Peptides against a protein of PDB entry 8OXM. Designs and how they scored, part 39

Target 1, 371 residues: chain A of PDB entry 8OXM
Amino acid sequence: FKAEFRLAGGVNLPKIIDCVGSDGKERRQLVKGRDDLRQDAVMQQVFQMCNTLLQRNTETRKRKLTICTYKVVPLSQRSGVLEWCTGTVPIGEFLVNNEDGAHKRYRPNDFSAFQCQKKMMEVQKKSFEEKYEVFMDVCQNFQPVFRYFCMEKFLDPAIWFEKRLAYTRSVATSSIVGYILGLGDRHVQNILINEQSAELVHIDLGVAFEQGKILPTPETVPFRLTRDIVDGMGITGVEGVFRRCCEKTMEVMRNSQETLLTIVEVLLYDPLFDWTMNPLKALYLQQRPEDETELHPTLNADDQECKRNLSDIDQSFNKVAERVLMRLQEKLKGVEEGTVLSVGGQVNLLIQQAIDPKNLSRLFPGWKAWV

## One batch from the design tools (peptide; aimed at target 1 D185 P216 T217 K368)

Design b2_p16_7_s1 (made by RFdiffusion4, then SolubleMPNN; from b2_p16_7, 11 letters changed)
Fold by OpenDDE base, seed 3:
Structure b2_p16_7_s1 (fold): chain B 371 residues (1-371), chain A 16 residues (1-16)
Amino acid sequence: as target 1 above (371 residues)
Amino acid sequence: MEETIKEIDELLKEAK
């Protein structure tokens, strides 16, 4: 370890440290304080297992279907070390966060990111009909630009095409694996893109097993497949490569049902793995000011001293764990809304749910469903 | 580049 550190900014003041490996290579690491990285570490292990299953299958291996992983070393319940994803940028940073964001550069006459957000915040407490109308107005005046990411980074046409395929495969694999695991909170800051590989890296895995559905504003989409995400795939959009990669990923997941159920069962009953949604976590997720300036209240674990009878907590936990496991089994059987679907039928339903503007308009405004 | 992208995207439409 080098003696010097940098602050990454933000509320928890994460420390960037440089480490020299036994190979003599310098590696940047992010030390997070006051953040429970155990969930991220566990989910990264599950992703590695999913990658092992995908590499064993000839069709998914030939397509190079993988979910990108990063190293997480939890040091305590409130601290850990993350491998810094060198050469990655948040998709939100490229698209909307900077004065030089792709939307401002390529669509200077569209609504600003701030105008879009303001319009959606004004209707946050309104009817679903009013939210839908305003969302459609925002979408009409905020056109997708994410195609330009690969065009800016990869000037050679053959390289550009290969990278657009790598992107599309990464979106497909992460979308299906994320759906199976019930991964939520997929806002534009929690999805990084690698500037060299065009692959996605999903970070902040603190909403899993469909716990996003019990948020004050419930999640209504199975994964992020917004207009910019689709625009990055090029003219084929969700059709062709993306759909086929989703189907092949889903086929491997369904054929690995016993293995996935056994792994998730062990994790759900691990007393060290807190995957359940709590009210303070829900407030933190949906009261985030976009301005990094407000001190997020530290999740004081000490306010859990509401002495509900340990027996009633354990019984409630076990019932939630059983429901999660049952829903995972249904997904892996292709059971959607009481109907057994083929792999193609299930993938089609998930794509339709993810792109439905009625579902997207109901999301929390901080999720930025118009991006 | 833009022409080659169009040609590739046309070939990908035909390969459906």
Scores: peptide ipSAE 0.023, ipTM 0.486, DockQ to the pose 0.014
OpenDDE base, seeds 1, 2, 4, 5: peptide ipSAE 0.013, 0.020, 0.000, 0.011; ipTM 0.405, 0.449, 0.363, 0.409

Design b2_p16_7_s2 (made by RFdiffusion4, then SolubleMPNN; from b2_p16_7, 12 letters changed)
Fold by OpenDDE base, seed 4:
Structure b2_p16_7_s2 (fold): chain B 371 residues (1-371), chain A 16 residues (1-16)
Amino acid sequence: as target 1 above (371 residues)
Amino acid sequence: DEENMKEIDKLILEAK
């Protein structure tokens, strides 16, 4: 290890270190000192298995459909080493980083990211109707700009086109694989984009198996397909390449039902793999930036609203695991809301759910569904 | 550059 380190930023202040391997090669590593990386490591293994399934199928292999993976070495329950995703940037950093964010640069007269967040925080405890109205006002005054990522990075038109296709394929693959694994909506800082390949890298996989539905503000989308995510696909949006890549990914997942069920079953019953949502983790994931100061452990009994959703979870671990497996089996059969759908029908439903402004307006404002 | 990108997008839409 080199004696020098860099801070990567963010709440946990991860350290970027350079390591010289026994092969004499320098490798950048991210050291996290406050995160349980075991879930990330397990999910990366599942993604590698999904990639193996996608590479075996001719149609997905021809389209180069893959979910990007990174190396994770968990060292303890609170520390681990990640392969640093060199040449990646969080999509949130590109889009909404202070004064240098793409929204500020390309849409200087739109609402600031702070104004959008404030407006949505003000209605967080309001009706779904009020949330929807404010979300539509925010969306009208905060127009998508993620198309400019590929335009800034790839000046050659032929390269730009190929990279936008790579992006679109990456979003499609990660969306469908993420839906099957129940990753749900992803915070904009937990999606990295590779500045050379335009492919996405999903990090911080602490919510899986639809555990986002039991958060204090439940997730309402199957995956992140916000306006900026769609804008990065170009003029066709979700139609054409994205939809076809989703369908081909879903075909492979559905045709691999037995394999996926067996893998997930082993993981759900692994005593070393804590995938269940706990109240502390739920609070951490949906804490207000203002509440970071008052982590006094006063277990004051009166947060009744968090208790209502937690009181129905008095099911034994085994019943939760069985329910996750049953829901996974339903997804892999194309069962949505008690109806068996074709691959095209299922993918269409998922896309419609993911882009529905009514669903997006109900998401936790901290996850910035307008971005 | 933006015009060339729009033309490419148009060609992609026409190639459906």
Scores: peptide ipSAE 0.015, ipTM 0.482, DockQ to the pose 0.015
OpenDDE base, seeds 1, 2, 3, 5: peptide ipSAE 0.000, 0.013, 0.005, 0.011; ipTM 0.374, 0.433, 0.379, 0.377; seed 5 fails the geometry check

Design b2_p16_7_s3 (made by RFdiffusion4, then SolubleMPNN; from b2_p16_7, 10 letters changed)
Fold by OpenDDE base, seed 4:
Formats: C-alpha cells, sequence, structure tokens
Structure b2_p16_7_s3 (fold): chain B 371 residues (1-371), chain A 16 residues (1-16)
C-alpha cells in the first residue's frame, strides 16, 4: 500500500488507497471503515449470476445486457476493501453535489439543489397531497439535465449515440435485476456512471429484498427511474430501447425462476448474511442532515411512528425469509397485485410505478427523487 | 459465507 490516501466524497469518507500488487501493477482500492461490505460482496455475486443468465440468452447477449460489477473484499463487519471503479463518477456528483454540477451549469435560473431539498424536507411529515404539490413545484423549477453527461463526454455524434444506447441498456438491465432482487430506489451517490462506457455501477447494496419498504419512509418505486435518469436516455425516454431491454431482461429472469429462487434461498438462510433491516440501519439510511450532530446513544424509545411498522415485524426470521422468497416467486411469475401479467404488462407497470410523480413525491427527501 | 460462496460458484458452474 502507498502511504498516501485520498478521501472519496460522501458521508462515510471512504479512503482511496493505491496498492502495488505482487505483479507490480498499481491498483486503486476503496477502503470503507463504517460499512458492512458483506452484503455488497454477496450482491455482486448475485449480479454475476444474473450476468451469466443474460449472456446465455441470445437476445440479451446481442444487446450486451449486463449489470456492472466490482470486486469487494469484506475484512470485518465494519470494514472492507472495494475495487475503486476507476473512471466512474457518482451521478449525484455530476448532477448536484459539485460546485459545477450540471443543474447549476445548464439551469442556473432553476431552484438550487438545496432549495429543492429544503422544500421537500418542510413537507416530509405532511399529507401525500401536500408532498405531491410541492414535488410538482420542485420538478417544474428543477428541470432534468442528465442528457448533457453523454454530450460532454462524447463529442463525436456516432460515439455519442452508441454511448447513449449503452447507458439506456445499463439502466434497463440494472432496473429489472434490481427490481427482482428488491434493491428499490437508489440514492444518487450510490449510482456511479462510467465516463468511458456510459454504463452504471450500483454500489452500497445495503438495501435488498424489498427491505426499503420497511424504512420509516418506505420506498414507493421498484427502481430509480427519476427525471434525470430518463433524461440521460435522450428524446426516446423510457420508450423504445429502454422498454425493450427491460422486457428482454425480464424474460430471462422469469425463465430462470428456479435458478434465481435457489440462489436467493441459499443467501436468505446464510447466518453470515444479514440482509434484514434493523432500526439502527433504518435510522442511518434516513438520517436528516441536521441529526448528524446529536447521535448521542440515548435510545429514548418513544418515537411512536417507527413502532407502527415494527409491530408487524414480530415474525420469526424464517417467516420473513419465506415471505421474501414468495414475493420473489411472484415477481418471477409476473404476479403484480394478485394479477398475472405478461412480460410487457409487468414491465409497463414497473415503468409507470417508477416514473409516477405521486410515488416519487412520497420517497425520503434525502434520496432526492426530483434528481 | 465462504461455503455459500462456494455453493453459488458450484451453482454457477452447474448452470454452465
Amino acid sequence: as target 1 above (371 residues)
Amino acid sequence: MEENIKKIDELIEKAK
């Protein structure tokens, strides 16, 4: 290891360390010191399996449908080493978290990212109607700009077109695989984009198997398909290439039901794989920026709103695992809300759910559903 | 974990 490290951005301040291998090659590594990387490592293996299934099918192979993976080496329950995804940037950094964020550069008269977050935080405890109205006001005054990512990185029109297609295929594959695995909505910092391939890399896989639905503010979308995510696809949006790639990915997943169920069953019953949501993890994932100062460990037990969703969770671990497997089987059969859908019908429902501003307005404001 | 990684790898190999 070199003696020098760089801080990566984000709450956990992961350390980028250069390591010289026994082969004399320098490799950048990300050291996380507060995260359990075991879940990330397991989910990367599941993604590799999904990629194997996608490569066997002629239609998905021809479309190069893959979910990007990275190497994870868990060292402890609170530390590990990740492959630094060289040549990637968090989509949130490109869009909103840099002083030169794309929203500020291309839409200087729109609301700032801070103004949007403030407006949505003010209504966080309000009715769904009030949340929707404020979300629509935010969306009207914060227009998507992610189309400019490919335009900035790929100046040649033919390359630009191919990279926009690669992006669209990557979003489609990761959305459907993410839905099957119950990854839910993804924070904008936990989606990296490769500056050379325009493919997405999903990191920090700490929410899986629909455990985002039991958060204090439950997830309401099957995957992240926000306005900027859609804008990156260009003029066709969710139609054409994206929809077809979702359908072809879903076809492969549904046709691989037995394999996927067997793998997920083995994982759910692994005593070393803690996939369950716990109150501390839930608080960590939905902490307010203002609450970072007062993490004194006084567990005052009186927040009644967390008790309502926790009271139904008095089910044995096995019953939770069985429910996850049952829901996975339903997804793989195309069962949505008790109705059996075709692949096209299921994909259409998921797209509509993911882009619905009523669903987006109900998400945790910290996850920035307007981005 | 290592045994289940190995089982997953074996399932990957059997699926091949």
Scores: peptide ipSAE 0.025, ipTM 0.539, DockQ to the pose 0.020
OpenDDE base, seeds 1, 2, 3, 5: peptide ipSAE 0.007, 0.020, 0.023, 0.014; ipTM 0.347, 0.556, 0.548, 0.567

Design b2_p16_7_s4 (made by RFdiffusion4, then SolubleMPNN; from b2_p16_7, 12 letters changed)
Fold by OpenDDE base, seed 3:
Structure b2_p16_7_s4 (fold): chain B 371 residues (1-371), chain A 16 residues (1-16)
Amino acid sequence: as target 1 above (371 residues)
Amino acid sequence: DELNQKLIDEALLEAK
């Protein structure tokens, strides 16, 4: 290890360390404290398996469909080492940074990111109708700009076109794989973009198996397909390349049903893999900026042995695991709302659900559904 | 971890 470290930005101030491997290669690593990296490690293994299935299929291999992965080494329940995603930026940092964000640069007369967030927070406890009206006003006065990412990074027109295709393929693959696994909490800071490849890297995989639906404000979309995500695809939007890549990814996932079920079953019953949503985690994920001041996590969560009868906890866990497996089997059969859909029908339903402004307006304001 | 990786590798072998 080198003696010097850098701080990565963010609340937890993770340490970036440079290490030389036994192969003589320098590697940058992120040391996170206070985060449980076990869930990230498990989800990276599942993504590697999905990539193996996608590489075996000729149609997905020709399209280079892959979900970007990173190495995770969990050291404890509260510490681990991540491979630092060098040359990536959070999409939120590019789009809605207060100083130099793309919305401020390209749309200086639109609402600020702060004004949009404030308007949506004011209606957070209101009806779905009031949320929808304010969301539509925000969207009208906050126009998408993510097309400019590829235009800024790739000045050569041929390279620009190839990178926009790589981006569109990455969004499609990660959206379908993420839907099958029930990946939630896809806010603009949990999605990185690679500045060289234009591929997405999904981080913070702590909401999986549709546990986002049991949050105090439930998740109403299968994946992030917001207006800026679509704008990055260019003029064709969700049509053509994106739709075809979603269909080909879904075809491979459905044809791999038995393998996916067997692996997810092993993981759901692993006593070291806590994938269930707890009330404290739910509160943390949907905290208001106003509430950040007082909840210093006093490390003195005393082991109040809530001796909840071990039998009732185990029965409740098993019933949740069984429901997750049943829902995964339904997705892999194309069963949506009790109807069996074709691959094209299922992908179309998921796209419509993800872009529906009624679904987007119901999300927690911290998810930033207008971005 | 090693047991889960073996089960994953076995499931990937049966899917051939």
Scores: peptide ipSAE 0.019, ipTM 0.587, DockQ to the pose 0.018
OpenDDE base, seeds 1, 2, 4, 5: peptide ipSAE 0.005, 0.005, 0.017, 0.000; ipTM 0.363, 0.367, 0.576, 0.353

Design b2_p16_8 (made by RFdiffusion4)
Pose (drawn by RFdiffusion4):
Structure b2_p16_8 (pose): chain A 334 residues (1-279, 317-371), chain P 16 residues (1-16)
Amino acid sequence: FKAEFRLAGGVNLPKIIDCVGSDGKERRQLVKGRDDLRQDAVMQQVFQMCNTLLQRNTETRKRKLTICTYKVVPLSQRSGVLEWCTGTVPIGEFLVNNEDGAHKRYRPNDFSAFQCQKKMMEVQKKSFEEKYEVFMDVCQNFQPVFRYFCMEKFLDPAIWFEKRLAYTRSVATSSIVGYILGLGDRHVQNILINEQSAELVHIDLGVAFEQGKILPTPETVPFRLTRDIVDGMGITGVEGVFRRCCEKTMEVMRNSQETLLTIVEVLLYDPLFDWTMNPFNKVAERVLMRLQEKLKGVEEGTVLSVGGQVNLLIQQAIDPKNLSRLFPGWKAWV
Amino acid sequence: SELEEEREEQIAEAKE
């Protein structure tokens, strides 16, 4: 074990450690004290199940739809450990870096990230109209730059297109799974982009199962589909590879709702922390009902096709009205 | 940043 450890930041102060194995290769682990990773363990297990189901289905096998997973080992009710992701860089560090940010490098005339943060701080005390107007003004003077990422990393057109296609597929699959699982904490620091495979990886998974509505600032989107992601998917935008991949993933999930419910039914017997405190779990049953409704496409008794559900999700995600009400730190304009 | 801090505080308060 290495004698030194680093802090990853945050109120809980997670610890980063390095271990040297028998082969001598250093492996980085993240021990997360004062936090419950049992929910993250369930998230990783359902991620692996979805990846296996996509691999089994011939329609998705050809499209090579995969979900990037990292091992999470719970150690106690209030602690655990997880595998650190190597060879990945944060999206916000690439895009909105103060020193060498992509938006500053490509579009110096556009508004800086500090100006946008100042405007968002000044407008959180305003009403809906002023928030919508400021958001539209910010979007007018802040063009997406993320499309140049593979352009700056993959000079060969074949490799460049391969990496762009893999990025689009990974974004579609991750967005579908996050909507199904109700993942809400999807700001720039929770998503890591690989420098080789260009596949997005979700690392935080801190809050899910429709927890953003509980937060003071409700999450009005099911997944992150900001202007940067859409521009980086190509000229076609959400139409094309993203829609088809979303439809395929939704079909696979409808076909495997039994396996998904079997995986998620681990609750109601060993409830995790932050629940059933302050004296057939209530919230567990509620989230199971909500997941079942999402999977069956019933909601309030209404039937919705896979294509219609995908179109509705795209409309909700790209709607500026929903983006205006989001948390300023979520970087909806980014 | 200040916004990031407020976000972490809100998550910590929600868990409480």

Design b2_p16_8_s1 (made by RFdiffusion4, then SolubleMPNN; from b2_p16_8, 7 letters changed)
Fold by OpenDDE base, seed 3:
Structure b2_p16_8_s1 (fold): chain B 371 residues (1-371), chain A 16 residues (1-16)
Amino acid sequence: as target 1 above (371 residues)
Amino acid sequence: SELDKEMELAIAEARR
């Protein structure tokens, strides 16, 4: 280990430490001190399995469809070493980093990121109709700018095109794999972009198996396909390359049903893998600025009262695990809302659900659905 | 190919 460390951006100020491996290679490590990295480690193994399936198929291999992975070494329930994604930036930092963000630079007369967030917070407790109207006003006055990421990073037109294509493929692969696994909490700080490859890296994988749907404000989209995510694809948007890459990824996932079910079943019943949503985690993920004042972690809430009968907890857990497996089997059969869809029909439904402003307007304001 | 059309479109966009 080198004696110097850098702070990574973000609320938890993770420490970046440079390490020399036994192979003599220098590697940057991210030390997180409060997150349960076991969930990330397990989900990275599932992503590696999905990548193996994608590499075996000729059509997905030709398209270089892969979900970006990082090494996770969990050290405890609250500590671990992540291989830092060197040369990545959170998409939220590029897009909405105060005065330096791409929205402010390219759209200086639009609403600020703060104004957008404030407007959506003011209607958070309102009807879906009021949320939709305010979301549409925000969207009209906050136009997408993510096309400028590739334009800033890749000045050569041929390289720029290849990188925009790599981005579009990465969004497609991660969206479909993420949907199959029920990956939630896809806010703009949990998605990194590689400044060299234009590929996405998904971090903080603690909301999986559709547990985002049981949050106090339920998730209403299958993956992040917001206006800036689409703008990064260029003029074709969700058509052409993105749709085809989604279809080819979904085809591989559906054709690998038995393998995926077997892996997920083992993981759901692993006593070391706590994938279930708990009330404290739900509160943390959707914490309001108003609620920050009183939750001093009084660590001393007595362990006594939540002796709910071990039998009732176990029965409730097993019923949730069975429902997750059943829903995964439905997705892998193309069963949506009780109807069996083709790969193209299923992908089309998911795209329409992800871009629907009615679904986007219902999300928690911290998810920043207007970005 | 369809890829060639996408390349031509993207080169035309990068020139604007």
Scores: peptide ipSAE 0.018, ipTM 0.498, DockQ to the pose 0.013
OpenDDE base, seeds 1, 2, 4, 5: peptide ipSAE 0.017, 0.017, 0.015, 0.016; ipTM 0.575, 0.490, 0.504, 0.496; seed 1 fails the geometry check

Design b2_p16_8_s2 (made by RFdiffusion4, then SolubleMPNN; from b2_p16_8, 9 letters changed)
Fold by OpenDDE base, seed 2:
Structure b2_p16_8_s2 (fold): chain B 371 residues (1-371), chain A 16 residues (1-16)
Amino acid sequence: as target 1 above (371 residues)
Amino acid sequence: SELDKAMGEAIAAARA
């Protein structure tokens, strides 16, 4: 290890350290000192399994459908080392975090990111109708610009087209697998984009198995398919490559039902894997400072071990686990709202739910549904 | 881990 470290920013002040591997290569590592990385490590293994399933199918292999994974080494309940996603940037950093964000550069006369956020915070406790009206006003005055990511990074037209295709495939694969696993908290800081491959890297996997739906402000979308996410796909948007890649991913997931159920069952009953939402975690997720400067107090993870020893808690836990497995089985059968759908019908429903401005307007303002 | 074993078994079952 080098004696020097850098701060990566953010609430938890993660430390970037440089280490030399046994192969003589320098590698940058991110040391998180306040996050439980165990959940991320487990979900990375599940993503590797999903990648294995996708590589076995000829249609998904031919399309190079994969979820980007990273190495996580948990050191404790509150600390770990993750392989730094070298050459990645949060989509939020590119779009809105800086004065030089793509929205400000390409749409200087639109609302600022701060103005959009303020407007949505002002209506946070209002009716769904008021939230929808303000969300539509924000969207009208904050037009998508994520197409410019690939245009800035890839000047050659053939490379640009290939990278836009890689991006679209990455969004499709991660969206469908994320939906099957019930992955939540997909805000613009939890999704990185690789500056060389244009593929997405999903981080902070602490909201899974639809536990985002039991937050004080429940999650109302199956995955992030906001206007900037769609704009990055180019002129075809969700039609064509994205839809076909979603359908082919969903087909592989549905055809792998037994394998996925077995894996998730083991995860749900693993005493070391805390996937359940607790009130403190819920509060932390929906009180996250929007600015990198606020030091939030770390929630004590130690309070969770003392609670599992009560027989009534075991029965409640088992009922929640059973419900998660039942819902996973429904998804893998194409059962949506009590109706059995084809792969195309199910994917269409999920796309419509994800792009519905009524669903997007109901999300927590920190999720930034207008981006 | 028990997870790695179950994942290994699930991988093996999905290969069969």
Scores: peptide ipSAE 0.024, ipTM 0.618, DockQ to the pose 0.019
OpenDDE base, seeds 1, 3, 4, 5: peptide ipSAE 0.014, 0.013, 0.019, 0.000; ipTM 0.605, 0.569, 0.596, 0.337

Design b2_p16_8_s3 (made by RFdiffusion4, then SolubleMPNN; from b2_p16_8, 9 letters changed)
Fold by OpenDDE base, seed 2:
Structure b2_p16_8_s3 (fold): chain B 371 residues (1-371), chain A 16 residues (1-16)
Amino acid sequence: as target 1 above (371 residues)
Amino acid sequence: SELDKQMELAIEEARK
């Protein structure tokens, strides 16, 4: 390791360190100092398994459907080394950076990212109707620009087209696998894009098994399919390549039901894998940017005192785990809202849920559903 | 880990 480090910014002040491999190559590593990286490590293993299933199927293999994975080395419950995906940028950094964000560059007369966030924060405690109206006003005055990512990075038309397809396939695969695993907290800083491959890298995998639904502001979408995510696919949007890749991914997942259930059962009962939502984690995930300064000191102390009676915790845990497994089995059977759907019907429902402005308007403002 | 072994087993079952 080099003696020097850089701060990546953000609440946890993650350290970027350079390490030299045994091959003599320098690699950047992100050291998260406050996050439990064990969840990320476990979910990366699940993604590798999903990739193995996708590579075995001829239709998904031909389409190169994969989830981008990264190496996670947990050092402690609160620290680890991420193999920092060199040549990746958060989609939020590209889209809504205050200095040179794509929205400001391509849509200078639209609302600023700050104005959009402020408007949605003002209605955060309001009715769903008021949230929807303000969300529609924000969306009208904040038009998508993510199409320009591939246009800026890939000047050759043939390369541009190939990379746009790679992006669309990556969104489709990660959306369906993320839905099956109940992956939440898909805000614009937790999704990176590779500047060379145009593939997505999902980070911060601590909200899984639909635990986003028990947040103080429940998650109302199965995955991130916001207007900018769709705009990056080009003129066809969700139709054609994206939909077909979702259907083929869902087909492989449904045909792998037994394997997926067995693996998730093992994960749910792993005593080292804390997937359950706790109140402190919920507060942290839905903290207001203004409140970020004060709450930093107290998260260290109280992990010791919740020695509640082991027996009642175990019974409650087992009931939650059983419910997660039952819901996973329903998803893998295509059971949605008490009805059995075809792969095409299920994928269509998920797409409609993910793009519905009513669902998007109900999300926590920090999720930035207008982006 | 024990998890890695169980995942390897489940991957091997998915190979059959």
Scores: peptide ipSAE 0.010, ipTM 0.549, DockQ to the pose 0.019
OpenDDE base, seeds 1, 3, 4, 5: peptide ipSAE 0.000, 0.000, 0.009, 0.000; ipTM 0.317, 0.315, 0.514, 0.303

Design b2_p16_8_s4 (made by RFdiffusion4, then SolubleMPNN; from b2_p16_8, 8 letters changed)
Fold by OpenDDE base, seed 4:
Structure b2_p16_8_s4 (fold): chain B 371 residues (1-371), chain A 16 residues (1-16)
Amino acid sequence: as target 1 above (371 residues)
Amino acid sequence: SELDKELGLAIAKARE
């Protein structure tokens, strides 16, 4: 390892460390501290399996539908080494960086990212109606700019068009695979875009199997399909290529039901794979600026009282695992809200849910649903 | 399946 490290952006301040392998090759590693990289590692394996399924199908293979993966080496429950995704940038950094964010550059008269966040935090505890009204005001005064990513990176019109299609396909694949695995909405810092391929890389996979629905502010969207995500697709938006790629991905997922259920079952019952939402993780994911002051790590709360009867914990765990499997089976059958839908009907419902301003307005303001 | 073998191998490699 080199003695020098760089800080990657984000709340966890991950360290980028250059290491020289035994082969004499330099490799960039991201060292995450205080994150459970086991979940990331497991989800990368599931993504590789989904990619194998997508490559076996002629229609998805022809479209090059893949979810981007990265190498994860978990060292402990709280530490690990990631292969640094060289040539990627967080979409949040591109869009809403305080200094040089695309919103500030292209829309200097719009609300600042801070003003948008402040307005949405002020209504966080208010009614859904008030949240919706403020969200619509924010959206009106914070117009999408993510189209400019491909325009800045790809100056040749033919390359630009191909990369916009690659982006659209990547969003479609990751959205459907993410929905099947219950990844939910994704914080803008946890979605990287490859500056060469225009493909998305999803990192920090700490919420899976719809555990985002049991957060203090529950997720209301099946995946992140916010206005900037859609703007990156260009003038067609969610129509045409995106919709067709979602449908073809969903066809493969539904036709692979038995395989996906077996995989997820093995993972849900792996005692080394903590996928369950816990209160500390929930607080961490949805921490309020006001709550930063009182989270003194009371390290000294005696481990004694959380001996809830092992039997009740095991029964509760098994019931949650069974519910996750049942819901996964429903998704793979096209059962939405008690109705069996066609692939096109299911994909349409998911797209409508993901882009609905009413659903977006109800999301945790920290996840910036207006971006 | 081959997929179960790949999963089992991947899980085994993640435990090493």
Scores: peptide ipSAE 0.006, ipTM 0.350, DockQ to the pose 0.022
OpenDDE base, seeds 1, 2, 3, 5: peptide ipSAE 0.007, 0.000, 0.000, 0.000; ipTM 0.402, 0.347, 0.268, 0.325; seed 1 fails the geometry check

